# Peptides against a protein of PDB entry 3H8D, part 188

Target 1, 122 residues: chain A of PDB entry 3H8D
Amino acid sequence: DMKRQQRFFRIPFIRPADQYKDPQNKKKGWWYAHFDGPWIARQMELHPDKPPILLVAGKDDMEMCELNLEETGLTRKRGAEILPRQFEEIWERCGGIQYLQSAIESRQARPTYATAMLQNLL

## One batch from the design tools (peptide; made by RFdiffusion4, then SolubleMPNN)

Design b2_p26_8_s2 (from b2_p26_8, 15 letters changed)
Fold by OpenDDE base, seed 3:
Structure b2_p26_8_s2 (fold): chain B 122 residues (1-122), chain C 122 residues (1-122), chain A 26 residues (1-26)
Amino acid sequence: as target 1 above (122 residues)
Amino acid sequence: as target 1 above (122 residues)
Amino acid sequence: PEPRDPPDAETAIYDELLKELYPSRY
């Protein structure tokens, strides 16, 4: 229900190709996740050299984190948890509203807090 | 509704009596607020030399912040916004669950996200 | 390849890195 805990996380990653380069040559990406209770609702990936990846539950399950929140260990990683607005700001800038809307309209989205919020917004 | 944005804030304060003392003699308190959408739902004050103050909407309106969220400027203060758990952890330690429960049972509490969550918990 | 599950965490400043990655947004 809407009383489920909404938690957001961000983790930096280095591209495999840059893994062994000098620090100045390592370009960082960012992995973002929104968990609606124990289950992921949205995922987003920012890359230094390509367009953002937006993923929504139901539509993009095969590309999204398969672990429940507890299994990810994200709650135990210092600095991984972020404020809702820190996720939403980037989500909106990357066209996340339109992306999720399209997933709802195509009936590909699994109902989540995110879908409920969007449907309340529209 | 339960889709309203739940936002939490923490601001340090120095007691008026310590305002002009040397830094080592200034004891910090902490002011906490939970906003359920634009309106405050819970307030909490931690003091260096007295018991915590717990306040819930409806019961303690006269002692709580009178400003709506936008008027407070809290969303524009760097470092003021905190994670839900950072509020709840302290709230629970200070007996906030029992305090809110008593306010509900005495019919003094105004319905908020906090009352809904507690009633869902019990 | 891009990470599906959470990648290994490294230290970085969020706002500074976002500005570097997406200067047009700021």
Scores: peptide ipSAE 0.026, ipTM 0.447, DockQ to the pose 0.072
Fold by OpenDDE base, seed 1:
Structure b2_p26_8_s2 (fold): chain B 122 residues (1-122), chain C 122 residues (1-122), chain A 26 residues (1-26)
Amino acid sequence: as target 1 above (122 residues)
Amino acid sequence: as target 1 above (122 residues)
Amino acid sequence: PEPRDPPDAETAIYDELLKELYPSRY
């Protein structure tokens, strides 16, 4: 259902290898999520030292958040929720459109708000 | 179409009568808008000295923003866009649900994402 | 009263959540 609430979140993370370093040496990564209703539709991870990871529902389920939105507690973490454009801008810059398109074309993406939007755009 | 992008905005305004006052005496109001795709669906104005103004498409067209989203330039104003919940929380507190419901029941509201959501909620 | 805008997510580190979500990464 395209009427489902679309919500976007971003949280910073520190690389495991940087956990015990001085604060100045902890390079932050960013975890992004798009929830289409209760379930994640897209996930993105920005790393300070490697290419971004893009993940889409259906194709990448094993690598994506398996918790529903409520279970994540993201809605209760102040500052975690971001505007759609804050997600999409990064998604686009990271090649997310092409990634999702390829997933659709290969029939690996399950239908989500994101797939519907892309299919309407193309 | 319920797939249209729902976007919410908030901008402060100063009362015309306060325009020439010292900054400390300028009480800010707030202008809120919900855009269902290119067109405004709901508008809300918070005033420091009078009840909030609630406006819904169809009923209040003459008192609402007449520009489409692009024409408003809101998408280009940093800090103007807000999360859906930031709008809805204020909307609810101001009696927006009842206002929109009444507009629907009187057949004054035109169909929007907002009317659809409300009709599904009730 | 209007709710206060949340702080930027950059101000908070949620490694604990990520560890819960992705224990194999740690």
Scores: peptide ipSAE 0.046, ipTM 0.438, DockQ to the pose 0.273
Fold by OpenDDE base, seed 2:
Structure b2_p26_8_s2 (fold): chain B 122 residues (1-122), chain C 122 residues (1-122), chain A 26 residues (1-26)
Amino acid sequence: as target 1 above (122 residues)
Amino acid sequence: as target 1 above (122 residues)
Amino acid sequence: PEPRDPPDAETAIYDELLKELYPSRY
C-alpha cells in the first residue's frame, strides 16, 4: 500500500480591493494547503486584517480547494511548496489543532493523514 | 480494458517578441495537442512566420508537453478542447501523416492511438 | 522559445484556483 505523500504549499494573495493600489499599500495574505495524496486535507488562510481561516476536509469541503493536487499546478509553481513544519507551525499558532480536534469530535472531519496524526498525538 | 479517451486541444499563443506590442501587431500562433489518455501523443504548432512544427511521442518527447492532461489544465480551459477532426485536418495539411509514418518506420515513434490509427489506414 | 507546455497553462490553472478561492473577484 503506497502511503499517500503529504505535501504542503503556500501561495500569497492580494485582496481584491488592493489589486490596483501601490505596492506599498498591498497587504499580502497567505493561502496554505496540506494535500494528503491528491486531495486537500487542510487549508489555511492568513489575512492581514481578519482572523486566520482554518479549514478541514469533510467539515469545510465547500470552502476548500476542490482541485486535486495536480489540477492546482502547485507542484509546478516554483516556491509554492513548503516543508511540513512550515505549515504545521502556522497551523498550530492559529489554533488548528483545536479546530481539527473539534471537527473530529463532532464527526465533521473526514479521515485524513491530518486526523490520523492528531489522533496519534492525543 | 477501458480504452483511453482521445482528446484534442488548441491554444493560441503570442510570440514573446510581440507580447508588449499593440494588439494589431501581435501575430497569433496556435498550439495543438492530441492526448491519448493522460499523455500527449502528438503536438503541433502553427506559427505566423515559420513552418509548422510537428511533434510525435517517442521521437520528440523533449520538445513536447511533459505535463499529463490533468496537469495542463486544458480540460478546464474554456474553448481549448477541439474536435478530433479539427486537429486531424490541420495535422494532415501540415504533413503530419508523413511525419508520423516516418517516425514509425524509423522506430522513433512510441506506440500511441495515433500510430495505431495510421497503421490501420495504411 | 517555442512553447513546450500549453501556452499560459500554468496561469490558467492559477486563474481557476483564484476563482475558486475568491469568487468575489469574478
Scores: peptide ipSAE 0.081, ipTM 0.411, DockQ to the pose 0.091; fails the geometry check
Fold by OpenDDE base, seed 4:
Structure b2_p26_8_s2 (fold): chain B 122 residues (1-122), chain C 122 residues (1-122), chain A 26 residues (1-26)
Amino acid sequence: as target 1 above (122 residues)
Amino acid sequence: as target 1 above (122 residues)
Amino acid sequence: PEPRDPPDAETAIYDELLKELYPSRY
């Protein structure tokens, strides 16, 4: 059902090694998620010191959020929810289009709103 | 329910204006909290250059921590938790007894462990 | 301005979520 609500979230994280450092020495990463209804469709992690991590439903389920949207509490975290374009802009810059396309072509991607949109775009 | 766990915390903060100064020029403030079960009952801020800020549940909700205790991560932050007396000593010196009493008398204070204790003391 | 929530509380909340989701990273 492509009528499901599409919601996007971003939260910061600090590396365990930086937890007790001075604020200026805490390098923040960013965790991004796209939920297609109650379940995650895409996940993305930005790190200050290593390449971005891109994950798509079906292919990367074991590395992605297992919790449904309500269980995460993200909808109740102030400032966590972001606009679709705020996710997509970073996704595109990190090579997400090519990553998802490859997952579709290899038949690893589970059908989601994201896969449908990409297939309409190509 | 006065059987709720009473927990007290203290963490330092640096003023925004001092964020990028040399460490010797960063004047630290202190943020204090009393949690009555999952929710804050009292909050207190010590500043190096202005009067203490005292806040009590019910009266000052909009200026106090909105997060429940578990959400704050304070219970998992080493050195953040303090003894009841470590909070109360500062609270008393800052005029907290009078502040809370006034909030009770004006019917602004939400009933908490703190309000109950004060009412038993007077 | 003075902190409303504990300093670094926002990051702490999210770090706890990430620890739950990805315990191998911590």
Scores: peptide ipSAE 0.077, ipTM 0.425, DockQ to the pose 0.116; fails the geometry check

Design b2_p26_8_s3 (from b2_p26_8, 12 letters changed)
Fold by OpenDDE base, seed 5:
Structure b2_p26_8_s3 (fold): chain B 122 residues (1-122), chain C 122 residues (1-122), chain A 26 residues (1-26)
Amino acid sequence: as target 1 above (122 residues)
Amino acid sequence: as target 1 above (122 residues)
Amino acid sequence: PEPRDPPDAEVMIYDELLKWLYPSKY
């Protein structure tokens, strides 16, 4: 459980409408994922023209990656894996602590490494 | 504004834990969305093992699809688009009228086609 | 020099990203 490997990933993306623009006109977004063992625990999306999207397992399952870690191929994608802090720094800046806390308090969050860590800090 | 095209979508999903089960053992959930022009106005999720989730623009932006309609690709997904009534029937059964009304009264709801229609009925 | 952050993954089109990670929805 708490001994499950925590792995973090980041994928840059562009909007479909920017696909054919010159690179300087392609606004980048960023997709982030935290996997608690085989299953996604948190997801986050930075879009250039809208607020950050924060997603937590249990509450937001329908909006989160449906694949287990192995099925995603993220572990095999060069440059996709990031350090825990590279995820957490963005998560915190986007209000992820408060978002996850609210999900726990509303009993919508599935227990994960992330929920356990937050509960230990509170 | 009120002349914006209203489009409705429904996507089935299965729980991650049921992914490897035989089809007969995969409990389906249902994701619903109402788009008021390019932006989502209402979202709803039916789960087999928990209460329905109701979400309205402005109040629940952090839990809703942040993609514009074109970016979602929903318009290109076969069988995803549904009739307005197919959304509204489920919305009403789940208490969506009261939920949206409360969001309007608390001034948390962003003005949408849905808020306007409800206000016209009250 | 701080170790250069490992190079980012290749940029994807958002729709392709969604199709990849949410195959049931696309």
Scores: peptide ipSAE 0.450, ipTM 0.568, DockQ to the pose 0.246; fails the geometry check
Fold by OpenDDE base, seed 3:
Structure b2_p26_8_s3 (fold): chain B 122 residues (1-122), chain C 122 residues (1-122), chain A 26 residues (1-26)
Amino acid sequence: as target 1 above (122 residues)
Amino acid sequence: as target 1 above (122 residues)
Amino acid sequence: PEPRDPPDAEVMIYDELLKWLYPSKY
């Protein structure tokens, strides 16, 4: 159902090794999630020292957030929720379109808002 | 098509009479818009000294923004775009559900994402 | 002043983030 609410979240993080360093020596990463209704559709992680991680529902379930949206508490975490474009811009930059497309073609992707949108674009 | 992107915007305004006053004497209002794809679905205005204005497509076309989303430049105005809930919370507080419901019942409302969502709730 | 983007969420330690969102892995 395309009537499901699409919600996007972002949380900055630091590496465990950086937690006791001076602020200027802490390199930030970013965790991103796209929820299609209560269920995660896409996840993405930007790390300061390794390639981005791209994950899509159906293919990468075991590597993605295990909690439904309500269980996460993300909706109650100040500053966590972001605009769709704030997710999509980074997703696109990291090759997310190609990644999701490949998951669809291989029949690994679970149908989500993201898969539907991509199918509408192609 | 429920696959249309839903986008929400908010712009502060001051009354013409306040434009030359000291900052502490300027009372802000807020203009809100909900776009269902390229076309406006709902508009709302919070005024410092009069009741809120609620407007819905089909019923209030002549009182609403005449420009499509691209023409408005809202997507290019930093800080103008807001989360859906930032619109909906105010809409609900101002009686927007009842207003839209009445417009649907009177067959004045043009079908939009907003009308569809309300029909799903009732 | 015009509206601005909300501030970022508080910075978390990565392992704490994973512990929170992937409780079965910890």
Scores: peptide ipSAE 0.472, ipTM 0.660, DockQ to the pose 0.614
Fold by OpenDDE base, seed 2:
Structure b2_p26_8_s3 (fold): chain B 122 residues (1-122), chain C 122 residues (1-122), chain A 26 residues (1-26)
Amino acid sequence: as target 1 above (122 residues)
Amino acid sequence: as target 1 above (122 residues)
Amino acid sequence: PEPRDPPDAEVMIYDELLKWLYPSKY
């Protein structure tokens, strides 16, 4: 349960169409993940040309990372791991609290560390 | 218990004797802290001119930060918070595992997240 | 040594990121 390690990751990305452009013309997006132990709890994507994508376990499983934490290799990717606050700041700005709350209320969210924390907050 | 947030911090320091020297002559040390929820669990200091200092809750309370996490203001100090691994790598290099283990075996260590993790490792 | 925060991860192409983390989708 709450004994599980909470780990957060961030990967910058560019669009396929930008891969051959000059660096100044490559608009960066950001992929974020929160792992509650080995399992993803939340995912978020900032895109340069569309609204943020928010995903929570249970509700959005089909759109979220398929690999468990160890399988991803994220823990071994230099610069990928970020502080909890670095995730939460963006999550909050993107409406993640409301999104997760709605998923809980609709009984779509799988119980995770994130759902538990939100329940403690409200 | 394990529901408590684990947070790690690092602050560079210079020796009082170096504070008025030119930057190149200011040898930096590093102060590290691990907070198990609001309470410090481990503290570590890297010095430029003496062996590392390792401190664990229960055993070394009198030499450790007296403030709870909120009182320290560390969570509000930009750049102070670090990843768990950034702490643990240095902790391990400094012999922290053995130090904490010895403190547990001698019944000097206060139970913390750190002691629990070590017990899971051994 | 003076520990520094690691830089951001290397920038990936979005499709490559998805192929990596969502292998069944590709």
Scores: peptide ipSAE 0.472, ipTM 0.657, DockQ to the pose 0.529
Fold by OpenDDE base, seed 1:
Order: sequence, then C-alpha cells, then structure tokens
Structure b2_p26_8_s3 (fold): chain B 122 residues (1-122), chain C 122 residues (1-122), chain A 26 residues (1-26)
Amino acid sequence: as target 1 above (122 residues)
Amino acid sequence: as target 1 above (122 residues)
Amino acid sequence: PEPRDPPDAEVMIYDELLKWLYPSKY
C-alpha cells in the first residue's frame, strides 16, 4: 500500500545486570524496529554479548513487538525514530537481507514493504 | 509509485554578505528538499531576513533544484538527510499545506507524493 | 528556532523494554 509510511525506530538498552553499574561498565544494546504503516515488518536487536537477533513479520511474530505503532508510543519518544538508512545499514551488516530472503523463500514471511523491496532487488 | 522513496534533506547556508563575518554575526538560513524518488517534489528555504520560500514541483520548477537526487550528492552528505517529520513540521509552520493546496487547485502542481498525501487528507 | 537533530533515545533496561513492547509476556 502506497499510503503506508515506513518508519524506523531505535531504542538503546542495558542489561538488567548492568542497571546499577557505573556508566562505563554498562554495555549497551540496541533494539530496532521497522514499521510498515501500523504494523511491524522487521525487528532487530543488537546485544552486547550475543549474536544479533533478526526478526521478520510472518516468521517471527511470536518474538516481535506485539503493539501496533501507535500503541508503542515510539512516535512520541524523543530520539527513537531513525532514518531508513540507519536501520538498513545495520540490517545489512547483520545479514538481514539473507534472513529475509530465506523467510520469503520458505514462505514464512508475511508480505511487507520489506519483502517487496527485497523482491525488487533480486 | 509505491517504490519511490520519500527522502528529505536540510542544508544550512549563510548569506554571501555574512561569509566573512564572525560566527556570531552569521545568520544561517536553511534549505530543505523533499525528493519523491529521484525527483524533487518540494523545496523550502528559511531565510534569516525574509519570508520563507515555499516551492512545489510543477509550479516552481524554474526556482527549484534542477538536479536529480543522485546528482545533488545529498545522500552522501553527512547530516543532510532528515526525517519526514522534520521537513513536514517546518513546511506546515510556513504555510506549506495551503501553498501546495493552492497549487493543486490552480492545476499548477505536478502530481507527487506530496500532492497525493495532501489530497488524501482533504 | 531551527529543528535540531534529536539525540538518541534514553537508555532503557531491557526487561522494561520488553514489558513495554511485549505486554502479554509480563
């Protein structure tokens, strides 16, 4: 749908174990989301001590944000919204293209802007 | 076209008369652009000493950036790209909605993502 | 005033982030 806005968000996080540590000892992770209109299309998590988590709609619904965009309040959170490229650059580095492609090929991916864009590139 | 990326950019400028002045005496202007795919759809200029300039494709082609997006190099300029809302907020404040609406009504506006979005709101 | 590039979002505790975005799990 042409009318659906593609919006991207990023939230830094720390581990529960680090919450009471000095700032220099807090290892930051990053939570990322791509919303295709109101619905999440992709999610990504960069953890400081484990491999990146890549999630795509249809395949990983049970592990992805349960809230629609408005329900999240992300649009109202200062500094949360990022440029598409800021998401895509990390997505690519983490193997997101291959992950999404595999989900498409296995028919696990729900059609989204992300799946459409990938299919246009291939 | 669903496949056309909407990208927004902002570049500060100083007046030629201020180029050799001390930083505190340089009044900055801001140049804004909205690209609907490769082609500019809207342009806006905030000047320190005159009213905002609002420009829309079709109507103001002679006064707008003549380069396609790739030719501008904006995508490669650090800090130039901005969020849609960062453009739209200023656009709205400057009377851009009314300006674009008038251009549509007078049949001067070229159909763009911007015209389509406005027509969806009205 | 001219719009500024927003800073990064405030750092959250991961569990709080999950509770916020996955309310059914908590």
Scores: peptide ipSAE 0.471, ipTM 0.658, DockQ to the pose 0.499

Design b2_p26_8_s4 (from b2_p26_8, 14 letters changed)
Fold by OpenDDE base, seed 5:
Structure b2_p26_8_s4 (fold): chain B 122 residues (1-122), chain C 122 residues (1-122), chain A 26 residues (1-26)
Amino acid sequence: as target 1 above (122 residues)
Amino acid sequence: as target 1 above (122 residues)
Amino acid sequence: PEPRDPPPAETMIYDELLKWLYPSKY
């Protein structure tokens, strides 16, 4: 459990409709992932024009990244890896604590590093 | 061992002799630290005008940061924390692998996450 | 060389991001 490496990634994105616009008209979104060892534990998307998307393993498996960490190539993508706090700060702002807590309480969340950390706070 | 959080920090410094010089005449150095849990495991200093300083726990305790991680306040210093690779890249370039290996072989290195990782590579 | 903070990852098109990380959806 606590032996698995926790790694966090962030990829900025633009909407397909903005890809050919001038830079000033491209609204950035942000895709975030937390990997607990090889497997994704949490995912989050900041979209420019809609509410954040929060996803947790077990509950949202079908909506989360399908590739294990090595398969993604995220570890080899320059600038993709971020510090834990860079993920957590946004996660917290987006209501991720409550979201994960609810998933735990409903027994929808798969046990991960994230669930363990939250359970220790509570 | 693998349960301890590995955290890395970088702090720029200028030489005392340069502190009152014009910005263009201030030569930056860089102080790096790797903490294996609360305790420093490796330290490194990039100096503008002399060879890098490499320090490893056990061997170089008297020359390394004496404060535990919480006491340093590094975790609260904005921009101080860096990714593992940001430390390791410089460590490797400065001959840190060989330095740590030599410290292990001479039984001067205290067992840390860093020593364990190196021993797994060799 | 002065240590540089790595820039953020290059901005991707959202559809390409999804195709990359969710290959079964495309």
Scores: peptide ipSAE 0.454, ipTM 0.657, DockQ to the pose 0.533
Fold by OpenDDE base, seed 2:
Structure b2_p26_8_s4 (fold): chain B 122 residues (1-122), chain C 122 residues (1-122), chain A 26 residues (1-26)
Amino acid sequence: as target 1 above (122 residues)
Amino acid sequence: as target 1 above (122 residues)
Amino acid sequence: PEPRDPPPAETMIYDELLKWLYPSKY
């Protein structure tokens, strides 16, 4: 059902090794998730010291958030929810379009709102 | 097509009579819009000195924004876009559910994402 | 009331984030 609510979330993080350092010495990463209804569709991680991680449902299920949206509590976490564009802007910069397209073409991607939107765009 | 992007916007306004007053004497209102794809679905105005204005497509077309989303430039205005919940929270508080329901029941509402969601809720 | 945008989410430790969202991995 393409009437499902699309919701996007962002959580800043620091590395375990940085947790006891001074604030100026803590390099921030960013965890992102796109939920298509209750189920995660895309995940993305910006790390300060390694390449971005891109994950799409179907292909990368084992590496993605295990909890459904309600179970995460993300909707109740202050400041966690972000605008679609705040996700998509980073997704595009990190090569997410190509990544998802490749997953679709290889028949690895689970159908989601994201796959549908990409198919409409191409 | 229920795959249309839902986007919400908020713009503060001051009354024309207050535009030349000191900041402390300017009472702010808030203009809200929900776009279902390119077309406005709902509009709402919070006023400092009168009841909230609620508007729904089909019923209130003449009182609503005439421009499609692209024409408004809202998507390019920094800080204008808001989360769905930021709209819905105010909408609900202002009696928007009842207003839209009444418009549906009276056959005045144009079908939108908003009408579809309400029908799913009832 | 005047609408306010919430602040960014609180910064988490990465492993705590994973424990939270990937509980079976720990």
Scores: peptide ipSAE 0.455, ipTM 0.676, DockQ to the pose 0.489
Fold by OpenDDE base, seed 4:
Structure b2_p26_8_s4 (fold): chain B 122 residues (1-122), chain C 122 residues (1-122), chain A 26 residues (1-26)
Amino acid sequence: as target 1 above (122 residues)
Amino acid sequence: as target 1 above (122 residues)
Amino acid sequence: PEPRDPPPAETMIYDELLKWLYPSKY
């Protein structure tokens, strides 16, 4: 149901090779997730040394978070939850609209809040 | 010479179709440029509806700004100039390191401050 | 200028992040 709570999360990360470097030498990446109710609908990763990774449910299930929202503990992790716009702004900049649209058109996308919203906007 | 001034700029843009929409409905893109002295060394575009565009001098000259820095008027545009880190953070997130590295390895990249810095880090 | 994001979550090591959220892979 599209009345499921839409929750968004962000976790900064560093590369293993940077863990012992000074703070200024740690190149941060960013892990993002959109949960449509208990299940992940979209995932996004900003890496310091490679192109952004965009993932959508149905198409990219094997590359996405395996845990349901409660199992992740993200709701209990301080500072992890972000506003919808904080996710969407980055998603849009990384080409998420086109990526999700292509997944819908190829019938690879599992129906989610994200697919519904995109279909309503197009 | 690598002692040339490195200057970075950012310009927000909106899509033509959004120009008459309410502010909340205008999806902003971002144009970024790195000038190594008078000439552009790197260019980057964040679009609201497609993947980021990364461009490096030598490889992508035909798609990059053709004007020298003075001709652009960017130095005279209020709020256009940004700190190096403000460019590099987005560049890294968009996979700019890998992109430039690939251009160097293929011998498509024109030598710039950016190529020199990358070669010194790797 | 773009508004500054609020303080993020604690920074993790990427492999630890993967072990946490992708236990079958790592």
Scores: peptide ipSAE 0.456, ipTM 0.563, DockQ to the pose 0.293
Fold by OpenDDE base, seed 3:
Structure b2_p26_8_s4 (fold): chain B 122 residues (1-122), chain C 122 residues (1-122), chain A 26 residues (1-26)
Amino acid sequence: as target 1 above (122 residues)
Amino acid sequence: as target 1 above (122 residues)
Amino acid sequence: PEPRDPPPAETMIYDELLKWLYPSKY
């Protein structure tokens, strides 16, 4: 439903093993979330040493953020909120379209803004 | 209508008189636009040497951007698009709520997402 | 004050990020 606000967030992270290293030796990862209203629709993680993690609501609920948007405090975390395209560009690059499409086809995906948009494009 | 995507843009500008000055002597202004779907709803300009300019659709059409969103090329201009709050914070600081409210009360404002939101708050 | 693009969020340690957003797992 386009009545729900779509909000996107990004948090950079380092590995626990890198926390005591010099800055040049800290490899950054990136955690991403797409919230469709108060509820998470998609999650994505870029790790420095393994393949991206792609997660979609309905299919991957057990591996996704457990908090609703307000509970996360992401809206209050300075620099966390990003533009839709800043999420989508990475999502697309990581194969997110195919991943979500597969989840829809297998009837594992919960309907979200993301599923609706994909269904409009296909 | 919440079905229309709300998009916000910001473009810095310098005064024509400053264009040939050294960088330290160039005072920047800021041009802001709120698009409610393809059509501009609000425009705002921060000037270094005069009061802010506030403009709302219906009332100020002759002084606002005449191009639809696609025609502006703003969506293709790197760094131009901003978060809603980055617009609203400045809008509120400049007295935009009162300005839009006055335009609604005088029946000069064209209905937009902005007018709807204000009417929901009041 | 001139408007500016905010910097990205502060970098977190991954396990702290997970503790924050996945409290049942910790």
Scores: peptide ipSAE 0.455, ipTM 0.658, DockQ to the pose 0.532

